# Peptides against a protein of PDB entry 3HUF, part 77

Target 1, 320 residues: chain A of PDB entry 3HUF
Amino acid sequence: MWIIEAEGDILKGKSRILFPGTYIVGRNVSDDSSHIQVISKSISKRHARFTILTPSEKDYFTGGPCEFEVKDLDTKFGTKVNEKVVGQNGDSYKEKDLKIQLGKCPFTINAYWRSMCIQFDNPEMLSQWASNLNLLGIPTGLRDSDATTHFVMNRQAGSSITVGTMYAFLKKTVIIDDSYLQYLSTVKESVIEDASLMPDALECFKNIIKNNDQFPSSPEDCINSLEGFSCAMLNTSSESHHLLELLGLRISTFMSLGDIDKELISKTDFVVLNNAVYDSEKISFPEGIFCLTIEQLWKIIIERNSRELISKEIERLKYA

## One batch from the design tools (peptide; made by RFdiffusion4, then SolubleMPNN)

Design b2_p15_7_s4 (from b2_p15_7, 6 letters changed)
Fold by OpenDDE base, seed 2:
Structure b2_p15_7_s4 (fold): chain B 320 residues (1-320), chain A 15 residues (1-15)
Amino acid sequence: as target 1 above (320 residues)
Amino acid sequence: DEIEKKAIKEREEEE
């Protein structure tokens, strides 16, 4: 989201969130959803127009800011952004930091981009929330992105957490839920006057972890916890592969159970299957190897003695 | 700031 602040109390000492939309900036405007009052006698009654665009799909993957347009309203002394005079037709900016000088005012308006990029675990929740979040200047999507700052967990009552949620947790993404999104939808008007009124996603995350026994105490408890073990992975998602890598596993990927020969079995500690293969192929599992799902593996990994638990299961099958 | 004082005065003369 874009935030503005200014020196010399020209913004009354307040930080303001600018959502996508158009703002008239000047001395003789009243602060509202479309106006920014600037307290300086050297500024025009109506001095500039700020226009913030909604996020693009590219912004979701890059973590780039919503486009910021500045137009001077034919003022005597003009408008500058980053020490450059704004052109007659206005200029557009994609920099994360903008120093906006209105005429000969000695104090600048500082606009800065606070990164917030929300990944959704399922398309239904994305479809429900994307429009509202985009109107807050928040990029949204389904696929993993290096720009992702927050992950929306789908709360199904009595269900295990998804592989996407497991991976988001280990990647140290802030996990949020629909309750946080509902809260975000209510603050749009209140944050106009004070940007500090933005709800803390980290508090939401702490509450999710505290109230759900399916999470370990920290990602650090699980990262590289299975270092030195080797697995074969069959018909799993890319997120499952990345999750297993974060556990410190050596991974071999296969398309079918028939691709696993005796040599591979001798070098592999266990096999990770998707739920469909695990349920359908239980009768055809390779002899002498421990087979489990990613969800079954997760239940072991969240335990403090995960290495001992895995070792016992491997040993049990070597002597059976 | 003398520059601002001048700019203020120039606006007060135009209004």
Scores: peptide ipSAE 0.275, ipTM 0.889, DockQ to the pose 0.050
Fold by OpenDDE base, seed 5:
Structure b2_p15_7_s4 (fold): chain B 320 residues (1-320), chain A 15 residues (1-15)
Amino acid sequence: as target 1 above (320 residues)
Amino acid sequence: DEIEKKAIKEREEEE
């Protein structure tokens, strides 16, 4: 999201979130959803127009800012952004930091991009929330991205957490739920006066983890916890691969259960399968190898004695 | 401060 602050008292010492939309900036406007009052006698009554675009799909993957357009409203002294005069037709900016000078005002408006990108695990929830979140200047998507800051957990009562949720947790993404999204949707008007009124996602995250026994105490409890073990997995999910890497596993990939030969078995402690293959092919599993799902692995990995549990299962099948 | 004072004065003459 874009946040503006200013030097001196020209913004009354307040920070403000700028959501996607158009703002008239000047001395003789009243602060609302479309106006930014600037307290200086040296600036025009209506001095500039700020236009913030909704996020693009690219912004979700890059964590880049929503496009920020500045137009001077035909003022005597013009408008500058980063010491450059704004062109007659307006200019668009993708820099994360903008120093906006209104005419000859000695104090600048400082605009900065606070990165917030929300990944969804569930396409239905994305479909429900994407429009509202985009109107807050928050990029949204389903696919894994290095720019993701938050992850929306799908709350199905009595279901195991998804691989996406597991991976989001281990990569230290802030896990949130629909309650946080609902709260974000309601604060839009209150944050125009004070950007600090934005709800803290970390509190939501702490509550989710505290109230769900499917999470370890911290990501650090699981990261590299299986260092020294080797697994094989079906080459079906990049997210599953990254999850297993974060556990410290050496990973071999195969395309079908038929590719699990004696050589692969000799180098592999266990095989990780997706639920569909595990359920359908359980009767045809190769002899002498421990096969499990990621969800079954997760149930072991969250235990304090995870290494002992895995070792016990490996040994059980080696002597069978 | 002098630049701002001049700018204020020049704008008060236009308003």
Scores: peptide ipSAE 0.279, ipTM 0.891, DockQ to the pose 0.051
Fold by OpenDDE base, seed 4:
Structure b2_p15_7_s4 (fold): chain B 320 residues (1-320), chain A 15 residues (1-15)
Amino acid sequence: as target 1 above (320 residues)
Amino acid sequence: DEIEKKAIKEREEEE
């Protein structure tokens, strides 16, 4: 989201969130959803127009800011952004930090991009929330991105957490729920004057982890917890592969269970399967190898003695 | 400060 602050008291000492939309900026406007009052006698009554675009799909992957357009409203002294005069037709900016000077005002408006990029695990949840979040200037998507800061966990009581949720947790993304999204939808008016009223996602995350026994106390409890072990997996999902990498596993990939030969078995401690393959082929598993699902693996890795548990299962099957 | 004071004056003359 875009946040503006200013030097001195020209913004009344307040930080303001700028959502996608158009703002008239000037001395003689009243603060509302479309106006930014700037307290300086050296600026025009109506000085500039700020236009913030909704996030693009590219912004979701790059963590780039919503496009920030600045137009001078034909003022005597013009408008500058990052010491450059704004062009007659206005200019668009994609920098994360903008120093906006209104005319000869000695104090600048500092606009900065606060990175917030929300990944959804479920396409239905994305469909429900994407429009509202985009109107807050928050990029949203389904796919993994290095720019993701938050991950939406669906509140299905009694369901196992998804691989996406597991991976998001290990990546140290802030896991949030529908309650946080609902809260975000309500703050839009209250944060106009005070950006500090933005809800703390980290508090939401702490509450989720505390109240769900499917999470370890921290990602650090699981990261590299299986260092020194080797697994084989079907080449089915990138998220599953990345999850296993974060556990410190050496990973071999195969295309079918029939590709699991004696050589692979000799180098592999266990095989990770998806639920569909595990359920359908349970009777045909290769002898002498420990096969499990990611969800079964997760249940082991969240235990304090995860290494001992896995070692015991490996030994049991190698000597059976 | 002097630049701003001048700018204020120049605007008060135009408004």
Scores: peptide ipSAE 0.280, ipTM 0.891, DockQ to the pose 0.051
Fold by OpenDDE base, seed 3:
Structure b2_p15_7_s4 (fold): chain B 320 residues (1-320), chain A 15 residues (1-15)
Amino acid sequence: as target 1 above (320 residues)
Amino acid sequence: DEIEKKAIKEREEEE
């Protein structure tokens, strides 16, 4: 989201969030959803127009800012952004930091981008929330992205956490839920005067982790916890591969259970399968190899003695 | 300060 602040009390000492939309900026306007009052005698009654665009799909993958358009409203002294005069038709900016000078005002409006990109675990929730979140200047998507800052956990009571949730946790992404999204939707009016009134996603995350026994205390408890072990996995999910990599595993990939030969078994401590393959192919598992689901692996890795537990399971099948 | 004071004065003369 875009946040503005200014020196010299020209914004009354307050920071403000600029959501996607159009703002008239000047001395003689009243602060509301479409106006920004600037307290300076050196600026025009109506000085500039700011237009914040909604996030693009590209912004979700790059973590780039919503496009910031500035137009001077035919003022005597013009408007500058990053020391450059704004063109007659206005200019658009994709920089994360903007120093906006209104005319000859000695104090600048500083605009900065606070990155927030929300990944969803399921398409239904994305479809429900994407429009509203985009109107807050928050990029949204389903696919894994290095730009993601938040991950929406689907609360299914009594179900195991998804691979997406596991991976988001290990990536140190802030896990949030529907309650946080609902709360975000209510603050739009209150944050006009004070950007600090934005709800803290970390508090939501802390509450999720505290109230769910499927999470360790921190990602650091699991990252590289299985260093030195080797696994094989079905080449079906990039998220599953990245999850296993974050555990410190050496990973071999195969396309079918039939590709699990004696050579692969000799180099592999265990095989990780998805639930569908595990349940359908239990009878066809190769002898002498430990096969488990990623959810079963997760239950092991969240234990303090995960390395001992996994070693014991590997040994049990070598002597069976 | 002098540049701003001039700019303020120039505006007060135009308003």
Scores: peptide ipSAE 0.276, ipTM 0.889, DockQ to the pose 0.049

Design b2_p15_8_s1 (from b2_p15_8, 7 letters changed)
Fold by OpenDDE base, seed 3:
Structure b2_p15_8_s1 (fold): chain B 320 residues (1-320), chain A 15 residues (1-15)
Amino acid sequence: as target 1 above (320 residues)
Amino acid sequence: SKEKKEEEEAEEKAK
């Protein structure tokens, strides 16, 4: 989201979130959803127009800002952004930090981008929320991205957490729920004058973790917890691969269960499968190797003695 | 400051 602040009390000492939309900036405007009052005698009654675009698809993957357009409203002294005069037709900016000077005002409006990118675990929830979140200047998507800051957990009562949720947790993404999204949708007006009124996602996250026994206390409890073990997995899920890497596992990939030869078995402590393959191919599992699902692995790794538990299971199946 | 003087001059010219 874009946040503006200013020196010299020209914004009355307030920080303001700028959502996608158009703002008239000047001395003789009243603060509302489309106007920014700036208190300086050197600033025109209507001085500039700010236009913030909705996020692009690219912004979800890059964590880049919503495009920030500045147009001078034919003022005597013009407008500058980052010491450069704004062109007659306006200019667009993708920098994360903008120093905006209105005319000869000695104080600048400082605009900065606070990155917030929300990943969804399922397309249905994305379809439900994407439009509203984009109107808040929040990029949204389904795919894993290094730019993702938040992850929406799908609440299915009585189901295990998804691989996406597990991975989001381990990569230290803030896990949120639909309740937080609802809060974001309702605060739009209240944060106009005070950017600090934006709901803290960390509180939502803490509550999710506290109330769900499927999560360890912290990602650090699981990261590299299986260092020194080796696994094999089907080359089907990038998130699953990245999850296993974060556990500190040495990973071998195979295309089918038939590719699990004696050489692979000799180098592998266990085989990790998805539920569909585990259930369908259980009868065809190679002898002398421990096969488990990611969800079964997760249940082990959240335990304090995860290494001992895995070692016991490996030993049990080597001698069976 | 030089900046305050420029603001005061801008105020006189913006009236």
Scores: peptide ipSAE 0.095, ipTM 0.820, DockQ to the pose 0.055
Fold by OpenDDE base, seed 1:
Structure b2_p15_8_s1 (fold): chain B 320 residues (1-320), chain A 15 residues (1-15)
Amino acid sequence: as target 1 above (320 residues)
Amino acid sequence: SKEKKEEEEAEEKAK
């Protein structure tokens, strides 16, 4: 989201969030969803127009800012952005930091991009929330992204957490739920005067983790917890692979259970399978190797003695 | 002091 603050109390010492939309900036406007009052004698009554675009799909992957357009409203002294005079037709900016000088005002409006990119685990939830979140200047998507800051957990009562949720947790993404999204939808008016009134997603996250025994206390409890072990997995999902990497596992990939030969077994402590393959192939598992699902592995790794537990299971099958 | 002077000069000219 774009946040603005200013020097010299020209914004009354307050920061505000600029959501996608159009803002008239000037001395003689009242602060609302479409106006920014700037208190300086050198600023025109109506000085500039700021236009913030909705996020693009590219912005979800890059964590880049919503495009920021500045137009001078034919003022005597013009407008500058990053020491450059704004063109007569307006200019668009993709920089994450904008110093906006209105006329000869000695104080600048500082606009900075605070990245918030929300990944959804469920396409139905994305479809429900994407439009509203985009109108807040929040990029949204389903795919994993290095720019992802938040992850929406799908709450199904009595279900295990998904691989996406597990991976989001381990990569230190803030896990949120629908309650947080609902809260975000209500703050649009309240944050006009104070950007600090944005709800803390970390509090929501802490509450989710505290109330769900399927999470360890921290990602650090699980990261590299299985260092020194080797696994083989079916080449199914990138998220599953990345999850296993974060556990510190050496990973081999195979295309079918038939590709699990004696050589692979000799180098592998256990095989990780998806639920469908695990359930269908239970009878045909290779002898002498421990096969488990990611969900079964997760139940082991969240335990304090995860290394001992997995070692016992590996040994049990070597001597069977 | 300089900033206030530039602001005052700008106010006179912005009228």
Scores: peptide ipSAE 0.050, ipTM 0.779, DockQ to the pose 0.058
Fold by OpenDDE base, seed 5:
Structure b2_p15_8_s1 (fold): chain B 320 residues (1-320), chain A 15 residues (1-15)
Amino acid sequence: as target 1 above (320 residues)
Amino acid sequence: SKEKKEEEEAEEKAK
């Protein structure tokens, strides 16, 4: 989201979030959802127009800012952004930091981009929330991205957490739920006067972890916990591969269960399967190899003695 | 100030 602050108390000592939309900036406007009052004698009554665009799909993958357009409203002294005079037709900016000078005002408005990108695990939840979140200047998507800051867990009571949720946890993404999204939807009016009133997602995350026994106490409890073990997996999902890498596993990929030969078995401690393959092929598993789902693996790795538990299961099947 | 008056007059012409 865009946040503005200013030097010399020209914003009355307040920070403000700018959501996508159009703002008239000047001395003789009243602060509301479409106006920013700036207190200086050298600023025009209506000095500039700020227009913030909704996030693009690219912004979800890059964590880049919503496009920030600045237009001078035909003022005597013009407007500058990063020491450059704004063009007569207005200019658009994609920099994360903007120093905006209104006319001859000795103090600048500092606009900075705070990255917030929300990944959804469930396409139905994305469809429900994307429009509202985009109107807050928050990029949203389903695919994994290095720019993702938050992950929406699908709150199905009594279901195992998804691979996406497991991976989001291990990569230290802030996991949130629908309650946080609901709270975000109410903030738009309160943050006009004080940007610090944005809800803390870390509190939501702490509550999720505390109230759900499917999470370990920290990602550090699981990261590299299986270092020295080797697994094989079907080449089905990139998220599953990245999850297993974060556990410290050496990973081999295969295309079918028929590709699991004696050579692969000799180099592999266990085989990781998705639920569909596990359920369909359970009768045809190769002898002498431990096959499990990611969800079964997760139940082991959240235990304090995960290495001992896995070693015991490997030994049980290798000598059966 | 003279500058403030000229700025206000320029703003009225831009409406």
Scores: peptide ipSAE 0.064, ipTM 0.791, DockQ to the pose 0.187
Fold by OpenDDE base, seed 2:
Structure b2_p15_8_s1 (fold): chain B 320 residues (1-320), chain A 15 residues (1-15)
Amino acid sequence: as target 1 above (320 residues)
Amino acid sequence: SKEKKEEEEAEEKAK
């Protein structure tokens, strides 16, 4: 989201969130959803127009800002952005920090981009929320992104957390839920006068983790917890591979259960399967190897003695 | 100060 603040109390000492939209900036406008009053005698009654675009798909992957357009409203002394005079037709900016000078005002408006990029695990929830979040200047998507700051957990009562949620947790992404999204939808008008009224996602995250026994106390309790163990997994381009890497596992891949030969078994401590393969092929599992699902593995990993638990299961199958 | 005079002149010209 874009935030503006200013020197010399020209914004009355307030920080404002600028959502996607158009704002008239000047001395003789009233603060509202489309106007920014600036308290300076040296600026025009209507001095500049700010236009903030909605997020692009590229912004979701890069964490780049919504495009910020500045136009001078034919003022005597013009407008500058980052010490450059704004052109007659206006200019567009993708920098994360903008120093905006209105005419001869000795004080600048500072615009800065606060990164917030929300990944969804469920396409139906993305479809429901994406439009509203984009109107807040928040990029949204389904795919993993290095720019992702927040991850929306699907609350299904009595279900295991998804692999996406497990991976988001280990990546130290702030996990949020639908309750946080609902709260975000209500603050739009309140944050015009005070940008600090944005809800703290970290507090939401702490509450989710505290109230759900499917999470360990911290990502650090799980990261590299299985260092030294080896697993085999079906060659699926999935978040599962990256999840297993974050556990410190050495990973081998196979295309089918028939590719699990004696050589692979000799080098592998256990096999990780998806639920569909585990349930359908359970009767055809290779002898002498421990097979489990990612969800079964997660239940072991969240325990403080995860290494001992896995070792016992591996040993149990060697003597069976 | 010179800056204050330039602000006052800018104020008079921004009216």
Scores: peptide ipSAE 0.065, ipTM 0.801, DockQ to the pose 0.063

Design b2_p15_8_s2 (from b2_p15_8, 5 letters changed)
Fold by OpenDDE base, seed 5:
Structure b2_p15_8_s2 (fold): chain B 320 residues (1-320), chain A 15 residues (1-15)
Amino acid sequence: as target 1 above (320 residues)
Amino acid sequence: SAEEEEEKEAEAKAA
């Protein structure tokens, strides 16, 4: 999201979030959803127009800022952004830091981009929330992204956490839920005067972990916990592969269960399958190898003695 | 002008 602050108390010592939308900036406007009051004698009654665009799909993957447009409202002394005079038709900016000078005011408005990108595990929840979050200047998506800062866990009562949730946890993404999204949607008016009123996602995350026994105590308990073991996986989602890598596993990939030969079995401690293949092909599993789902693996990994548990299962099948 | 006074006050504080 865009945040503005200013020198010389021209913003009354307050920081403000700029959501997507259009703002008239000037001395003789009242702070609201479309106006930013600036307190200086050197600033015109109506000095500039700021326009923040909604995030693009690209912004979700890059963590780039919403486009920031500045137009001078035909003032005597103009407007500058990063020491450059704004053109007559206005200019658009994609820099994460903007120093905005209004006329001859010696104090600048500093705009900075705070990255927030929300990944959803569930397409239905994305469909429900994406529009509202985009109107907050928050990029949203389903796919894994290096720019992802937050992950919305799918809350299905009595279901295991998804691979996406497991991976989000291990990569130390802040896991949030619908309660946080609801709270986030309500702050739009309250943060006009004070950007510090933005809700803390980390508190939501702590509560999720505390109240759900499907999470280990920390990501560090699971990262590289299976170092030295090898697995074979059916070519599944990239998230599944990355999850297994974060566990410290050596991974081999195969295209079908028929590709699991004696050579692969000799080099592999266990086989990881998706739920569909596991359920459909239980009868056709290769002899002498431990086959499990990612969800079954996760249930082992969250235990304090995960290495011992896996070792026992491997031994049981190798010596049977 | 009121603008020139504010500019001078700002210059005086920066000095």
Scores: peptide ipSAE 0.028, ipTM 0.666, DockQ to the pose 0.037
Fold by OpenDDE base, seed 3:
Structure b2_p15_8_s2 (fold): chain B 320 residues (1-320), chain A 15 residues (1-15)
Amino acid sequence: as target 1 above (320 residues)
Amino acid sequence: SAEEEEEKEAEAKAA
């Protein structure tokens, strides 16, 4: 989200969130969803127009800001952004930090981008929330992104957490749920006057982790916990591969169960399969190798003695 | 304009 603050009390000492939309900025406007009052005698009654665009698909992957357009409203002394005079037709900015000077005002408006990018684990939830979140200037998507700051967990009661949720947790993203999204939808007007009123996602996250025994105490408890072990996996998902990498596993990939030869078995401690392959091919598993699903692996990983548990399972199947 | 005079007075105080 874009946040503005200013020196010299020209914004009354307050920070403000700017959502996607158009704002008239000036001395003689009243603060609302479309106006920003700036208190200085050197600022025109109506000085500039700020336009913040909704996030692009690219912004979801890059964590880039919503495009910030500035237009001077034909003022005597103009408007500058980052010491450059705004062009007559206005200019657009993709920098994360903007120093906006209105006329000859000795104090600048500082706009900065606070990154918030929400990944969804469920396409139905994305479909439900994406429009509202985009109107808050929050990029949303389903695919893994290095820019992801928050992850919406799929709340299916009684199901194991998904691979996406596991991976999001290990990546140290803030896991959130629909309750947080609902709260975000209500604060849009309240944060106009005070950006500090933005809901704390960490409280939601803490509650999710506390109330769900499928999460370890911290990502650090699981990261590299399986260092020194080797696995083979069917090339199924990038998230699964990255999850196994975060566990510290040496990973070999194969295309079919038929590719699991004696040489591969000799180099790997266990085979990781997706649920569909595990359930369908369980009778046809190669002898002398431990095969498990990611969900089964996760249940071992969240235990304090994960290394000993895996070692015991490997030994059990080598001697069976 | 009155706005131009206020801007000049503000300039004179900021200088």
Scores: peptide ipSAE 0.032, ipTM 0.709, DockQ to the pose 0.055; fails the geometry check
Fold by OpenDDE base, seed 2:
Structure b2_p15_8_s2 (fold): chain B 320 residues (1-320), chain A 15 residues (1-15)
Amino acid sequence: as target 1 above (320 residues)
Amino acid sequence: SAEEEEEKEAEAKAA
């Protein structure tokens, strides 16, 4: 999201969120969803137009800002952005920090990009919320991205958390739920004069973790917790692979259970399977190897004695 | 217009 602040009292000492849309900036406008009042005698009644575009698909992957357009409204002394005069037809900016000078005003408007990118675990939830979040200047998507700041967990009562949620947690992404999205949808008008009224996602996250026994106290409790162990994984999910890497596992991949040869077994402590393969092929598991699902592995790694628990299960099956 | 002159005078006094 774009936030504006100003030097001196020209914005009345307030920080304002600018959502995608068009704003007339000047001395003789009233603050609303399409106007920004600036208090200075050096500023024209209607001085500039700011236009903020909705997020692009690229912005979701890069964490880049919504495009910020500035046009001078034919003022005597013009408008500058980052010490450059705005062109007659207006200019567009993709920098995360903009210093905007209106005419000869000794104080500048400072615009800065607050990075927020929301990943969804479920395509149905993305379809429900993407339009509203884009109108807040928030990029959204399904695919993993290094630019993601937040992850939407689907609340299915009584179900295990998904691999996507597990991975988001270990990546230290702020996990949020539908309640936070609902709250975001209500604040649009209230944050016009006070950017601090934006709901704190970290508080939502803390509440999710506190109220769900499927989460450890911190990602640090699980990261590299299985260092020194080796696993084999069915080559079905990139997120599953990255999750196992964050646990500190050495990973071998296979395409079918029939590809698990004696050499692989000799180097592997356990096999990680998806639920479908685990349930369908229980009878055909190779003898002498521990097979489990990611969800079963997760239940072990959230325990403080995860290494001892894994070792005990491996030993039990070698001597059976 | 008188408004354009007042705007010019305000701009000149703030410089």
Scores: peptide ipSAE 0.030, ipTM 0.707, DockQ to the pose 0.113
Fold by OpenDDE base, seed 4:
Structure b2_p15_8_s2 (fold): chain B 320 residues (1-320), chain A 15 residues (1-15)
Amino acid sequence: as target 1 above (320 residues)
Amino acid sequence: SAEEEEEKEAEAKAA
C-alpha cells in the first residue's frame, strides 16, 4: 500500500494510506476518499492530482508498488517528484519512495510503499477476496512468490493445515485468516486520516499460532530440524519440495513408487508421499522403508523430539 | 527556524 507522510506538519502530522484511486491534492480541499488537504500557503488550492492504479499481475511476483501517477494542475510553480519536474501531461512512477514537492513548499510529501502482497491457499478464497484487496492496492495470487508478505490460511474446522500453510509458516510469511481480511476490508474509510489504524497482521498471526496446536512456537523450531536426514518424494509439488528443503532434508525425487529401488532405499531415510498416493498404495509400499505423508511428517516436526521420533520409525523398519 | 523563513519566503512568492 502507498503511505504518505509529510514534513513541517503540512499533513497535520498524520500519515495516510492511499488506496487505488484519484486524489486531488491541495490547500483548499477537504480530506476524503478523493482529496488530500495539504496545509501550506505556498501550495495551490488545487495543486496536483495523484492517481494510484490497482496492482498489476507482475506486482504480485515482484512486490512492486501500484503505479503512482502525478499530474500538476497547472500551478505557477509546478510539482516535482524526486527533484524532477512533473511533465505537463503527468508522469507515472514505480519507485517505492517518492519525494513530492508541491510548488515552492519547503516541506515534501513523502510517499513510500509498504509491501503487502497476499498469497491465498485456494482459488475459492482468492476469488472471494481478490477484488476487494486489489482495491486496497494489495497484490493477490495463488502461486508461491518471494514477494508474498502474507498468507491466507483457510480455516476449515477440523482439517490439517495445508502444505501451502506449512511452507508459508516456515518461510516466515505472516499467516492471516478470513477474520483479518474482513477487518482489513472495513478500514478503508478510517485510515484516511491515520494510516496507523490499519489492523496489525502480526497480532492476527500470533493469535492463529497460539490457538492452533498444528503450529510450533516459531519457524526456527522446524527450520533445519531434520538436517542430516534424507528423503525421497514424488516429483509432484514444488511447495512440498521447498518445504522439505527448509527442514534441512536431502531430497531425492522419483516418478512412481516402482522407481523406489534398493539403491534409493539405501540413500533414503524415509519416503514422503501425498495423501492420494499414500491412501491408494499403502498396501504396496516397499519393505524396509518408512513411508509417510507430508501431513504426518508435519505432525512429527512440530514435536520437540522430532529427530528422535523420525529415527525411531526409521530403525523400526530397517531392523524389522 | 530556517524552514519557517523559507516557508514565509515561499508564501510571499506564491501570493
Scores: peptide ipSAE 0.032, ipTM 0.720, DockQ to the pose 0.049

